# Peptides against a protein of PDB entry 4J2C, part 14

Target 1, 107 residues: chain A of PDB entry 4J2C
Amino acid sequence: MEDPFFVVKGEVQKAVNTAQGLFQRWTELLQDPSTATREEIDWTTNELRNNLRSIEWDLEDLDETISIVEANPRKFNLDATELSIRKAFITSTRQVVRDMKDQMSTS

## One batch from the design tools (peptide; aimed at target 1 P4 F5 T65 I68)

Design b2_p15_6 (made by RFdiffusion4)
Pose (drawn by RFdiffusion4):
Structure b2_p15_6 (pose): chain A 104 residues (1-33, 37-107), chain P 15 residues (1-15)
Amino acid sequence: MEDPFFVVKGEVQKAVNTAQGLFQRWTELLQDPTREEIDWTTNELRNNLRSIEWDLEDLDETISIVEANPRKFNLDATELSIRKAFITSTRQVVRDMKDQMSTS
Amino acid sequence: SSNMEKLREYYRSTL
């Protein structure tokens, strides 16, 4: 088989981008005074978070699986470090948005 | 999704 981690990584990257775009408009709709547009934007943004959160759990499990069985997966160590790094940073990106959504 | 199924199959089938 081929390892799909980077495919799913790509998908997470696109959803983050989408979430970033919605978060920007979401901030605007609040700072320059309708209800219907705000509601749609809020829930779609949450929809992007739902997918991202889910994907990060699975991706993080794959790292746990690879480390428990290194010979089977033969992953370059640098590549593996970069994979954990992606989960770490993406989690931070998502958390930050939700915090701004909570206070704003 | 199919990509998520493939990811789970690829990694979980080795357990």

Design b2_p15_6_s1 (made by RFdiffusion4, then SolubleMPNN; from b2_p15_6, 6 letters changed)
Fold by OpenDDE base, seed 1:
Structure b2_p15_6_s1 (fold): chain B 107 residues (1-107), chain A 15 residues (1-15)
Amino acid sequence: as target 1 above (107 residues)
Amino acid sequence: SESREKLREFYYSVL
């Protein structure tokens, strides 16, 4: 069986890109109410939150795989550099999500 | 999703 980590990673990356676009639009809509309908604001907000939630969910699973690998090194035999890259991805992605969520919560 | 299921199957099979 092929290691599916990269597949989920790719899905997370796509969701991040989508979220960033939605976040930008969300910001624009709130900055200029004259160009924003309540419907678009609500749609954008909901889509953004859904994406962020999806990302966080996947990150939890990805993070768990790290723990499993570290607890069973002989089973998976992952390169240390590869493991570092995986950890870095999770950490950096969580930060990106956190930044967007923080800005949304203060608006 | 299929990917999530595969992830669980691959990594949790060691448990």
Scores: peptide ipSAE 0.588, ipTM 0.929, DockQ to the pose 0.955
OpenDDE base, seeds 2, 3, 4, 5: peptide ipSAE 0.582, 0.586, 0.584, 0.585; ipTM 0.927, 0.928, 0.928, 0.928

Design b2_p15_6_s2 (made by RFdiffusion4, then SolubleMPNN; from b2_p15_6, 6 letters changed)
Fold by OpenDDE base, seed 5:
Structure b2_p15_6_s2 (fold): chain B 107 residues (1-107), chain A 15 residues (1-15)
Amino acid sequence: as target 1 above (107 residues)
Amino acid sequence: SKNRQKLRDYYYSWL
């Protein structure tokens, strides 16, 4: 069986890109209320929240795999560099999500 | 999801 980590990683990356686009639109709508409808604001906000939640969920799963690998190194035989890359991805992606959430909570 | 299930199958498949 092939390691599915990179597949889920790819899905997370796509969700991040989508979220970033939604976040940009969300910001634009709030900057010019005269051109924004409540319907679009609500739609954008909900889509953004859903994407962020999806990302966080996948990151939890990916993070768990790290723990499993570290607890069973002989079973998976992952290269140390690869493991570091996986950890870095999770850490950096969580930060990206946190930054967007922080801005949304204060607006 | 399919991919979430794949993660479970791969990482929780004990020898």
Scores: peptide ipSAE 0.550, ipTM 0.906, DockQ to the pose 0.713
OpenDDE base, seeds 1, 2, 3, 4: peptide ipSAE 0.520, 0.546, 0.528, 0.545; ipTM 0.893, 0.903, 0.896, 0.904

Design b2_p15_6_s3 (made by RFdiffusion4, then SolubleMPNN; from b2_p15_6, 6 letters changed)
Fold by OpenDDE base, seed 1:
Structure b2_p15_6_s3 (fold): chain B 107 residues (1-107), chain A 15 residues (1-15)
Amino acid sequence: as target 1 above (107 residues)
Amino acid sequence: SEAREKLREFYYSVL
């Protein structure tokens, strides 16, 4: 079986890009409410939250795979550099999500 | 998702 980590990673990356676009729009709508209807604000907010939740969910699974690999090194025999890249992706993506969530919670 | 299921199959099989 092929390692599906990169596939899930790709899905997360896509969700991040989508979330960033939604976040930008969310910011614009709240900055000037006259630019959009309440329906658009609600839709944007909900879509953004859904994407962020999806990302966090996937990151938890990806993070768990790291633990599994580290606990079973002979089973998977991943390159150290590859493992570092995977960890870095999870860390950086969590930060991106955290930043958006923090701004949403303060607005 | 399908990818998520495959992820579990691939990694959780050792548990």
Scores: peptide ipSAE 0.578, ipTM 0.928, DockQ to the pose 0.945
OpenDDE base, seeds 2, 3, 4, 5: peptide ipSAE 0.569, 0.575, 0.571, 0.576; ipTM 0.925, 0.927, 0.926, 0.927

Design b2_p15_6_s4 (made by RFdiffusion4, then SolubleMPNN; from b2_p15_6, 5 letters changed)
Fold by OpenDDE base, seed 1:
Structure b2_p15_6_s4 (fold): chain B 107 residues (1-107), chain A 15 residues (1-15)
Amino acid sequence: as target 1 above (107 residues)
Amino acid sequence: SENRKKLREYYYSFL
């Protein structure tokens, strides 16, 4: 069995891209009511929230794998560079999600 | 998801 970390990472990356597009549309809809229907606002909001939730869930699982590796370094033999890349991805992605959530909550 | 399941299965298999 191959390491599935990168597969889940890829899914998170796709979800981030989707969320960013939805977030942009969400912002546009709220800024110009003439281009928005309540139905589209609701759809966009729900899709965005679902994507963000999915991302956060996957990030928790990815973060757990790092803890497992760090507790059992000899079993996985991941070098420091690879581990740093994985950590950086989780940290930066969490920040991206947090920024979108913060803007949504203050609107 | 299947990938989430695989993720946990893979990493816990080493323990």
Scores: peptide ipSAE 0.634, ipTM 0.943, DockQ to the pose 0.806
OpenDDE base, seeds 2, 3, 4, 5: peptide ipSAE 0.630, 0.630, 0.630, 0.633; ipTM 0.942, 0.943, 0.942, 0.943

Design b2_p15_7 (made by RFdiffusion4)
Pose (drawn by RFdiffusion4):
Structure b2_p15_7 (pose): chain A 104 residues (1-33, 37-107), chain P 15 residues (1-15)
Amino acid sequence: MEDPFFVVKGEVQKAVNTAQGLFQRWTELLQDPTREEIDWTTNELRNNLRSIEWDLEDLDETISIVEANPRKFNLDATELSIRKAFITSTRQVVRDMKDQMSTS
Amino acid sequence: SESLETLHEYYEETL
């Protein structure tokens, strides 16, 4: 089989981009004074987070699986490091948005 | 998701 990690990585990247865009409009709708648009934007943003959070759990499990069985997956170590790095950074990106959503 | 199902199948088959 082919390893789909980078395909799912791509999907996560797109959802983050979408979440970044919704977060920007979400901030605007609050800082320059309707309810219906705010509600839609808020829940779609949360929909992007639901997908991202889920995908990151599975992607993180795959790293755990690969490390438990290195010979089967034959992953370049640098490539593997970059995979954990993506999870680390993406988690931080998502957490930060939610924090701004909580205070703002 | 179909992509996640394929990701799970890849790891099951490989192991």

Design b2_p15_7_s1 (made by RFdiffusion4, then SolubleMPNN; from b2_p15_7, 7 letters changed)
Fold by OpenDDE base, seed 5:
Structure b2_p15_7_s1 (fold): chain B 107 residues (1-107), chain A 15 residues (1-15)
Amino acid sequence: as target 1 above (107 residues)
Amino acid sequence: SELREELRRFIEETL
């Protein structure tokens, strides 16, 4: 079976970009209540949470694939550089998600 | 999603 990591990585990256856009709008709505409706705040919040949840789900699966590859290095033949890139992607993406979640929870 | 299912199938096949 084909290694699906790079495809899922691409989808996660797109989801992160979408979430960042939603987060920016969420921030703008909270900073200027006179231009914000409850409906838009709720919609933006829900869309943002859904995107973040999907990202976290994919990151868990991607993290599992890394564990599998590390346990079977000869089977997959991924070099150290590629493995490091995959790990760094998960770590940095989790941080981006965590930063948005932290700001949402404190508002 | 389809991609998530493909990923899960890959994991399950390897385990």
Scores: peptide ipSAE 0.183, ipTM 0.756, DockQ to the pose 0.657
OpenDDE base, seeds 1, 2, 3, 4: peptide ipSAE 0.177, 0.161, 0.170, 0.178; ipTM 0.744, 0.735, 0.741, 0.753

Design b2_p15_7_s2 (made by RFdiffusion4, then SolubleMPNN; from b2_p15_7, 8 letters changed)
Fold by OpenDDE base, seed 5:
Structure b2_p15_7_s2 (fold): chain B 107 residues (1-107), chain A 15 residues (1-15)
Amino acid sequence: as target 1 above (107 residues)
Amino acid sequence: SSSRQKLRQYIKETL
């Protein structure tokens, strides 16, 4: 079976982009009540949370693959550069998600 | 998602 990491990575990236758009709208709705309805706030919040949850789920699985590869370096043809790229992606993506979640929890 | 399923299967069978 082929390594699906890059495919999942791509889907996570798409979900991040979607979440960032939803987060921007969420912020706008809360900042300007004249343009906001409770229905849109609820919808946007729900969609945003769903996307963030999906991202976190995928990151957990991706992180597991890294742990397994690091435990079995000779079994997998992943050089240090590729492994670093994968780790960096997970770390940076987690930070992006965390930043959005922190702002949502304090608003 | 299908990708998530593939990843889980990959972990199960290969890792």
Scores: peptide ipSAE 0.246, ipTM 0.814, DockQ to the pose 0.748
OpenDDE base, seeds 1, 2, 3, 4: peptide ipSAE 0.238, 0.234, 0.232, 0.242; ipTM 0.806, 0.805, 0.803, 0.807; seed 3 fails the geometry check

Design b2_p15_7_s3 (made by RFdiffusion4, then SolubleMPNN; from b2_p15_7, 7 letters changed)
Fold by OpenDDE base, seed 4:
Structure b2_p15_7_s3 (fold): chain B 107 residues (1-107), chain A 15 residues (1-15)
Amino acid sequence: as target 1 above (107 residues)
Amino acid sequence: SKSLEELRKFIKETL
């Protein structure tokens, strides 16, 4: 089986970009309520939360693959550099998601 | 997605 990590990584990155766009709109709607309808606020909020949840789910799967690879180094032949890159991606992406979630929870 | 499904298969088969 081919290593699907990099492909899923790309999909997660696209999802992050989408979430960031939704987050920006969410912020704008709350910044000026006169330009916002309750319907758009609710839609944006729900879409954003769904996207963030999806990203978190994918990150959990990606994180599990790292554990598997580390437990079976001969089978997958990933060097320390590539593993570091994969771990860094998960860590940094989790932080991006957490930052958005934190701001949403305090609003 | 197809890629995500493949990822999950990878996890399932190797766990």
Scores: peptide ipSAE 0.227, ipTM 0.798, DockQ to the pose 0.662
OpenDDE base, seeds 1, 2, 3, 5: peptide ipSAE 0.217, 0.208, 0.211, 0.211; ipTM 0.793, 0.787, 0.789, 0.788; seed 5 fails the geometry check

Design b2_p15_7_s4 (made by RFdiffusion4, then SolubleMPNN; from b2_p15_7, 8 letters changed)
Fold by OpenDDE base, seed 4:
Structure b2_p15_7_s4 (fold): chain B 107 residues (1-107), chain A 15 residues (1-15)
Amino acid sequence: as target 1 above (107 residues)
Amino acid sequence: SSLREELRRFIEETL
């Protein structure tokens, strides 16, 4: 079976961009009540949380593939550079998600 | 999603 990592990576990147847009709108709605309705706040909050949850789920699966590749290096023929890129992507994306979640929990 | 299913299948077949 073909390694689907790069395809999922692309979808996660897209989801992160979407979440960042939703997060920005979320902050704007909470900072300016004159532009905010309860309906939009709820919608934005739910969409944001759903996106973040989806990203976290994909990252867990991607992280598991790292372990599989590391346990079977000859089968997948990935060099150290590619493996490092994959690990860095997961780590940095988790941090981005964590930062948004932390700000949401304090607001 | 189809991507998630592909990923899960990959994991299941390689573990």
Scores: peptide ipSAE 0.175, ipTM 0.751, DockQ to the pose 0.638
OpenDDE base, seeds 1, 2, 3, 5: peptide ipSAE 0.172, 0.159, 0.166, 0.173; ipTM 0.747, 0.735, 0.740, 0.748

Design b2_p15_8 (made by RFdiffusion4)
Pose (drawn by RFdiffusion4):
Structure b2_p15_8 (pose): chain A 104 residues (1-33, 37-107), chain P 15 residues (1-15)
Amino acid sequence: MEDPFFVVKGEVQKAVNTAQGLFQRWTELLQDPTREEIDWTTNELRNNLRSIEWDLEDLDETISIVEANPRKFNLDATELSIRKAFITSTRQVVRDMKDQMSTS
Amino acid sequence: SRDENREALREYYWD
């Protein structure tokens, strides 16, 4: 089999980008004074977070699985470090948006 | 599709 981690990584990357876009408009709709547009934007943004959060759990489990069985997966160590790094950074990106959504 | 990619991820890492 081929390792789909980078495929799913790409999917997470696109959803983050989409979420970044919605978050920008979401901030605008609040700072320059309708309800219907705000509601749609808010829930779509939350939809992007749902997908990202779920994907990060699975991707993080794959790292745990690979480390428990290194010989089967034969992953370059640098590549593996970059995978954890992606989870770490992406989690921080998602958390930050939610915090701004909570206060704003 | 997204579902196929997630199934492939489970087959590759879990199975």

Design b2_p15_8_s1 (made by RFdiffusion4, then SolubleMPNN; from b2_p15_8, 6 letters changed)
Fold by OpenDDE base, seed 3:
Structure b2_p15_8_s1 (fold): chain B 107 residues (1-107), chain A 15 residues (1-15)
Amino acid sequence: as target 1 above (107 residues)
Amino acid sequence: SREEARKALRDYYYN
Protein backbone atom coordinates (compact mmCIF):
# COMPACT_ATOMS: atom_id res chain seq x y z
CA MET B 1 0.00 0.00 0.00
CA GLU B 2 1.28 3.43 -0.97
CA ASP B 3 1.60 6.21 1.58
CA PRO B 4 -1.61 8.22 1.32
CA PHE B 5 -0.13 11.35 2.90
CA PHE B 6 0.25 13.02 -0.49
CA VAL B 7 -3.34 12.21 -1.37
CA VAL B 8 -4.67 14.03 1.67
CA LYS B 9 -2.12 16.77 1.04
CA GLY B 10 -3.56 17.15 -2.44
CA GLU B 11 -7.09 17.42 -1.09
CA VAL B 12 -5.94 20.07 1.36
CA GLN B 13 -4.26 22.00 -1.44
CA LYS B 14 -7.46 21.93 -3.47
CA ALA B 15 -9.42 23.16 -0.48
CA VAL B 16 -6.89 25.96 0.07
CA ASN B 17 -7.23 27.08 -3.53
CA THR B 18 -11.01 27.02 -3.22
CA ALA B 19 -10.88 28.93 0.05
CA GLN B 20 -8.58 31.57 -1.43
CA GLY B 21 -11.03 32.13 -4.26
CA LEU B 22 -13.93 32.37 -1.85
CA PHE B 23 -11.95 34.70 0.38
CA GLN B 24 -11.22 37.00 -2.53
CA ARG B 25 -14.90 37.11 -3.43
CA TRP B 26 -15.82 37.62 0.22
CA THR B 27 -13.47 40.61 0.36
CA GLU B 28 -14.91 42.05 -2.85
CA LEU B 29 -18.47 41.71 -1.63
CA LEU B 30 -17.72 43.49 1.64
CA GLN B 31 -15.71 46.23 -0.07
CA ASP B 32 -18.55 47.12 -2.45
CA PRO B 33 -21.90 46.56 -0.74
CA SER B 34 -23.77 48.09 -3.68
CA THR B 35 -22.91 45.07 -5.80
CA ALA B 36 -23.45 42.51 -3.06
CA THR B 37 -26.58 40.67 -2.03
CA ARG B 38 -27.10 39.26 1.43
CA GLU B 39 -27.60 35.86 -0.16
CA GLU B 40 -24.22 35.86 -1.90
CA ILE B 41 -22.45 37.19 1.17
CA ASP B 42 -23.99 34.47 3.32
CA TRP B 43 -23.27 31.75 0.78
CA THR B 44 -19.68 32.86 0.28
CA THR B 45 -19.08 33.20 4.01
CA ASN B 46 -20.50 29.78 4.77
CA GLU B 47 -18.62 28.06 1.97
CA LEU B 48 -15.41 29.74 3.04
CA ARG B 49 -15.84 28.71 6.67
CA ASN B 50 -16.69 25.16 5.67
CA ASN B 51 -13.56 24.92 3.54
CA LEU B 52 -11.38 26.34 6.29
CA ARG B 53 -12.77 23.88 8.82
CA SER B 54 -12.18 21.03 6.39
CA ILE B 55 -8.58 22.11 5.91
CA GLU B 56 -7.98 22.38 9.64
CA TRP B 57 -9.42 18.92 10.21
CA ASP B 58 -7.21 17.37 7.56
CA LEU B 59 -4.16 19.21 8.90
CA GLU B 60 -4.78 17.71 12.32
CA ASP B 61 -4.80 14.25 10.78
CA LEU B 62 -1.67 14.97 8.77
CA ASP B 63 0.04 16.37 11.85
CA GLU B 64 -0.80 13.22 13.77
CA THR B 65 0.86 11.11 11.10
CA ILE B 66 4.06 13.06 11.72
CA SER B 67 3.94 12.06 15.37
CA ILE B 68 3.28 8.46 14.44
CA VAL B 69 6.20 8.38 12.02
CA GLU B 70 8.56 9.97 14.52
CA ALA B 71 7.49 7.47 17.17
CA ASN B 72 7.98 4.55 14.77
CA PRO B 73 10.87 5.51 12.50
CA ARG B 74 11.82 1.96 11.56
CA LYS B 75 8.29 1.12 10.49
CA PHE B 76 7.93 3.98 8.02
CA ASN B 77 11.58 4.77 7.24
CA LEU B 78 11.00 8.27 5.89
CA ASP B 79 14.08 10.36 5.25
CA ALA B 80 14.60 13.66 7.03
CA THR B 81 13.98 15.70 3.88
CA GLU B 82 10.57 14.17 3.27
CA LEU B 83 9.58 14.62 6.89
CA SER B 84 10.71 18.24 6.78
CA ILE B 85 8.63 18.87 3.66
CA ARG B 86 5.57 17.38 5.34
CA LYS B 87 6.05 19.49 8.46
CA ALA B 88 6.59 22.62 6.40
CA PHE B 89 3.40 22.00 4.45
CA ILE B 90 1.36 21.70 7.63
CA THR B 91 2.93 24.78 9.19
CA SER B 92 2.59 26.99 6.12
CA THR B 93 -0.96 25.86 5.40
CA ARG B 94 -2.01 26.54 8.98
CA GLN B 95 -0.61 30.04 8.58
CA VAL B 96 -2.61 30.60 5.39
CA VAL B 97 -5.78 29.47 7.13
CA ARG B 98 -5.03 31.59 10.18
CA ASP B 99 -4.51 34.69 8.06
CA MET B 100 -7.89 34.29 6.41
CA LYS B 101 -9.62 33.56 9.71
CA ASP B 102 -8.01 36.60 11.32
CA GLN B 103 -9.28 38.86 8.57
CA MET B 104 -12.75 37.37 8.75
CA SER B 105 -12.92 37.83 12.52
CA THR B 106 -12.10 41.52 12.20
CA SER B 107 -14.80 42.15 9.60
CA SER A 1 -12.34 11.51 -2.83
CA ARG A 2 -11.55 13.31 0.39
CA GLU A 3 -13.32 10.66 2.44
CA GLU A 4 -11.48 7.85 0.70
CA ALA A 5 -8.19 9.63 1.27
CA ARG A 6 -8.90 10.07 4.96
CA LYS A 7 -9.81 6.41 5.26
CA ALA A 8 -6.62 5.40 3.50
CA LEU A 9 -4.63 7.63 5.83
CA ARG A 10 -6.12 5.97 8.89
CA ASP A 11 -5.62 2.51 7.47
CA TYR A 12 -2.00 3.17 6.58
CA TYR A 13 -0.81 4.92 9.72
CA TYR A 14 -2.87 3.26 12.44
CA ASN A 15 -2.44 -0.35 11.34
Scores: peptide ipSAE 0.613, ipTM 0.934, DockQ to the pose 0.916
OpenDDE base, seeds 1, 2, 4, 5: peptide ipSAE 0.611, 0.612, 0.611, 0.613; ipTM 0.934, 0.934, 0.934, 0.934

Design b2_p15_8_s2 (made by RFdiffusion4, then SolubleMPNN; from b2_p15_8, 6 letters changed)
Fold by OpenDDE base, seed 5:
Structure b2_p15_8_s2 (fold): chain B 107 residues (1-107), chain A 15 residues (1-15)
Amino acid sequence: as target 1 above (107 residues)
Amino acid sequence: SREEARQALREFYYE
């Protein structure tokens, strides 16, 4: 069986790109209320929150796989460099999500 | 799909 980590990673990356687009629109709508409708604000906000939640859920699963690998190194025989890349991806992606959430919370 | 990927992840790491 092939390791599906990269498949989920790819899905997360797509979701991050989508979230960043939604976040940009969210920012624009709130910065210029004259061009924004309540309907679009609500839709954008909900879509953004849903995407961020989805990303966080996937990151939790990915993070758990790392713990499993580290607890069972002989079973998976994962390259140290690859493991580092996986950890870095989760850390950096969580930071991106956190930054967006922080800005949304202060608005 | 996303759901299929998650399922594959569970099967691979918890088998």
Scores: peptide ipSAE 0.592, ipTM 0.931, DockQ to the pose 0.904
OpenDDE base, seeds 1, 2, 3, 4: peptide ipSAE 0.583, 0.588, 0.588, 0.585; ipTM 0.928, 0.929, 0.930, 0.929

Design b2_p15_8_s3 (made by RFdiffusion4, then SolubleMPNN; from b2_p15_8, 5 letters changed)
Fold by OpenDDE base, seed 2:
Structure b2_p15_8_s3 (fold): chain B 107 residues (1-107), chain A 15 residues (1-15)
Amino acid sequence: as target 1 above (107 residues)
Amino acid sequence: SREEAREALRKFYYD
């Protein structure tokens, strides 16, 4: 059986791209309220929050798999480089999500 | 799909 980690990783990456688009629109709407309707602001905000939550959930699952691999290294046969890449992806993606959430909470 | 990927992940790492 092929390791599905990269599949979930890919889904997370797609979700990040979607979130970044929503975030950009969110910032635009708030930067010029005269061109924004409350309906679009609410929709964009909700979509963005839902998307970010989905990403965080997937990252938790991915992070747990790393713990499982580290506890059972012989079962999964992953080298240190691959594990480092996986960890780096989770860390960097969490940072991207955190940055968006921080800006949303202060706006 | 995302749901299928998550399910595959569970099966691969927890079974």
Scores: peptide ipSAE 0.590, ipTM 0.930, DockQ to the pose 0.861
OpenDDE base, seeds 1, 3, 4, 5: peptide ipSAE 0.588, 0.587, 0.587, 0.586; ipTM 0.929, 0.929, 0.929, 0.929

Design b2_p15_8_s4 (made by RFdiffusion4, then SolubleMPNN; from b2_p15_8, 6 letters changed)
Fold by OpenDDE base, seed 2:
Structure b2_p15_8_s4 (fold): chain B 107 residues (1-107), chain A 15 residues (1-15)
Amino acid sequence: as target 1 above (107 residues)
Amino acid sequence: SREENREKLRKFYYE
């Protein structure tokens, strides 16, 4: 079986792009209330929050795989570079999500 | 799907 980490990683990346699009629209709607309906604001807000939660869930799954690999290095045979890339992806993606969540919580 | 992905991760990393 092929390591599914890459499949999940790829789909998380796509989800981040979707979330960023929703976040951009969210900021636009709140920046100029005259061009926004309450319905679109609510829809965008809910969709964005749902997407962010989904991303966070997938990141937890991916992070768990890191722990498993580190606990069983002989079983998976991942080199330090590959493991570093995986860790960096999780860390950086969590930061992207955190930044959006922080901005949403202050608005 | 996300459910399928979670199942794949489980199978690969826990089995």
Scores: peptide ipSAE 0.681, ipTM 0.952, DockQ to the pose 0.851
OpenDDE base, seeds 1, 3, 4, 5: peptide ipSAE 0.677, 0.677, 0.681, 0.680; ipTM 0.952, 0.952, 0.952, 0.952; seed 3 fails the geometry check

## One batch from the design tools (peptide; aimed at target 1 M1 E2 V8 E64)

Design b2_p16_1 (made by RFdiffusion4)
Pose (drawn by RFdiffusion4):
Structure b2_p16_1 (pose): chain A 104 residues (1-33, 37-107), chain P 16 residues (1-16)
Amino acid sequence: MEDPFFVVKGEVQKAVNTAQGLFQRWTELLQDPTREEIDWTTNELRNNLRSIEWDLEDLDETISIVEANPRKFNLDATELSIRKAFITSTRQVVRDMKDQMSTS
Amino acid sequence: SEREENRELLREYYWE
């Protein structure tokens, strides 16, 4: 089989980009004074977070699986480090948005 | 869907 980690990584990258876009408009709709647009934007943004959060759980489990069985997966160590790094950074990106959503 | 297929593929590759 081919390893689909980078495919799912690409999907997470696109959802984050979408979430970043919605978050920007979401901030605007609050800072320059309708209800219907705000509600749609808020829930779609939460929809992007739902997908990202779920994908990161699975991707993180794959790293746990690969480390428990290194010979089967034969992953370059640098490549593997970059994978954990992606989960780390993406989790931070998502958490930061939610915090701004909570206070704003 | 394509997303579901990618997730099934990820499970088959890493869990099986």

Design b2_p16_1_s1 (made by RFdiffusion4, then SolubleMPNN; from b2_p16_1, 7 letters changed)
Fold by OpenDDE base, seed 5:
Structure b2_p16_1_s1 (fold): chain B 107 residues (1-107), chain A 16 residues (1-16)
Amino acid sequence: as target 1 above (107 residues)
Amino acid sequence: SAREELRKKLREFYFS
């Protein structure tokens, strides 16, 4: 079986891009009420929250794979560089999500 | 869904 980590990683990256687009629209709607309906604000907010939650869930799964690999190094035989890249992706992506969530919670 | 199938593969590869 092919290691599916990179595929999930790619899907998470796409989801992040989608969330960033929603976040930008969310910001624009709140900044200019003349271009915003309550319906669109609510829709955008909900879509954004759902996307962020989905990303967080996927990151939890990816993070767990790291623990499994580290607990079973002979089974997976990943080199240190690959493992570092995977860890860095999870860490940096969590930060991106956290930044958006923090801005939403303070608005 | 495609997402569910992908996550299933992840579980099969790592968690089983």
Scores: peptide ipSAE 0.578, ipTM 0.924, DockQ to the pose 0.897
OpenDDE base, seeds 1, 2, 3, 4: peptide ipSAE 0.575, 0.581, 0.573, 0.578; ipTM 0.923, 0.925, 0.922, 0.925; seed 2 fails the geometry check

Design b2_p16_1_s2 (made by RFdiffusion4, then SolubleMPNN; from b2_p16_1 with N6L L9K E12K W15Y)
Fold by OpenDDE base, seed 2:
Structure b2_p16_1_s2 (fold): chain B 107 residues (1-107), chain A 16 residues (1-16)
Amino acid sequence: as target 1 above (107 residues)
Amino acid sequence: SEREELREKLRKYYYE
């Protein structure tokens, strides 16, 4: 079996892109309430929150795999560079999610 | 779903 990490990573990135689109729409709706329906605001908000939660869940799974690899280095044979890339992805993606969540919480 | 399948793959690869 091939390491599915990069596949999940790719799916997480797609989810981030989707969330960013929803976030943009969310921002637009709140910036001009006169052109926004409550229904669309609610839908967009819920979809965005659901996407962000899904991303966070996947990041937790990915983060756990890193811990497993570090605990079993011979089994997986990943070098420091690969591990750094994986960790960096999780860290940066969490930051992107956090930035969106922070803006949502202040609105 | 694809997401669930990927989660299962992670489980199989890293925990087994």
Scores: peptide ipSAE 0.635, ipTM 0.936, DockQ to the pose 0.849
OpenDDE base, seeds 1, 3, 4, 5: peptide ipSAE 0.630, 0.632, 0.632, 0.633; ipTM 0.935, 0.935, 0.935, 0.936

Design b2_p16_1_s3 (made by RFdiffusion4, then SolubleMPNN; from b2_p16_1, 8 letters changed)
Fold by OpenDDE base, seed 5:
Structure b2_p16_1_s3 (fold): chain B 107 residues (1-107), chain A 16 residues (1-16)
Amino acid sequence: as target 1 above (107 residues)
Amino acid sequence: SERDELRKKLKEFYYS
């Protein structure tokens, strides 16, 4: 069995791109109420929140795998470089999600 | 769902 980490990583990356698109639309709708229906605002907001939540959940799963690897280094035998890349991905992606959430909470 | 399957794979691989 192959390590599924990179597959999940790829799916998270796609989800981030989707969320960023929704975030952009969300911003546009709020900036020009005349072109926005309440239904679209609600739909976009809910879709965005759901996507962000899903990403956060996946990141938690990925983060758990890091802990497992670090607790069992001989079992998985990952080199330090790959482990660093995995950690960096989780950290940076969490920041991207946090930035969007912060902007939503202040609006 | 795909996410569920991926979670299952993670569990299978890392908790085996």
Scores: peptide ipSAE 0.644, ipTM 0.939, DockQ to the pose 0.797
OpenDDE base, seeds 1, 2, 3, 4: peptide ipSAE 0.640, 0.640, 0.637, 0.639; ipTM 0.938, 0.938, 0.937, 0.938

Design b2_p16_1_s4 (made by RFdiffusion4, then SolubleMPNN; from b2_p16_1, 6 letters changed)
Fold by OpenDDE base, seed 2:
Structure b2_p16_1_s4 (fold): chain B 107 residues (1-107), chain A 16 residues (1-16)
Amino acid sequence: as target 1 above (107 residues)
Amino acid sequence: SEREELRKKLREFYYS
């Protein structure tokens, strides 16, 4: 069986792109309320929050796999470089999500 | 869904 980590990683990356698009629209709607409807603001806000939650969920799953690999190094045979890349992806993606969430919480 | 299937694959690969 092929390691599905990179596939999930790819899907998370796509989800981040989607969230960033929603975040951009969210920012635009709140920047100029005269051009925004309450319906679009609510929809965009909810979609964005849902996407961010989904990303966080997937990151938790990915993070757990790292713990499993580190606990069972002989079973998975991942080198240090690969493991570092996986960890870096989770860390950086969490930061991207956190940045969006922080801006949403202050608006 | 694809997302659910991927979660399943992660579980199968890492927990079996």
Scores: peptide ipSAE 0.635, ipTM 0.936, DockQ to the pose 0.850
OpenDDE base, seeds 1, 3, 4, 5: peptide ipSAE 0.633, 0.630, 0.632, 0.634; ipTM 0.936, 0.935, 0.936, 0.937; seed 4 fails the geometry check

Design b2_p16_2 (made by RFdiffusion4)
Pose (drawn by RFdiffusion4):
Structure b2_p16_2 (pose): chain A 104 residues (1-33, 37-107), chain P 16 residues (1-16)
Amino acid sequence: MEDPFFVVKGEVQKAVNTAQGLFQRWTELLQDPTREEIDWTTNELRNNLRSIEWDLEDLDETISIVEANPRKFNLDATELSIRKAFITSTRQVVRDMKDQMSTS
Amino acid sequence: SASLTHLREYIDDKLS
């Protein structure tokens, strides 16, 4: 089989981009004084976070699985490091948005 | 999702 990690990585990347866009409009709708648009934007943003959070759990498990069985997966070590790095950075990106959503 | 199902199938194939 072909390893789909990078496919799912791509999907996470797109959702983050979508979330980043919604977060920008979300901030605007609060800083330059309706309710219906705010509600839609808020829940769609949360929808993007739901997908991202779920995908990151699975992607993180795949790293755990690969490390428990290195010979089967034959992953380049640098490539593997970059994979953990993506999870680390993306989790930080998502957490940061939620924090701004909590205070703002 | 289809991609995550495919990721699970890939893991199962490698560990079978």

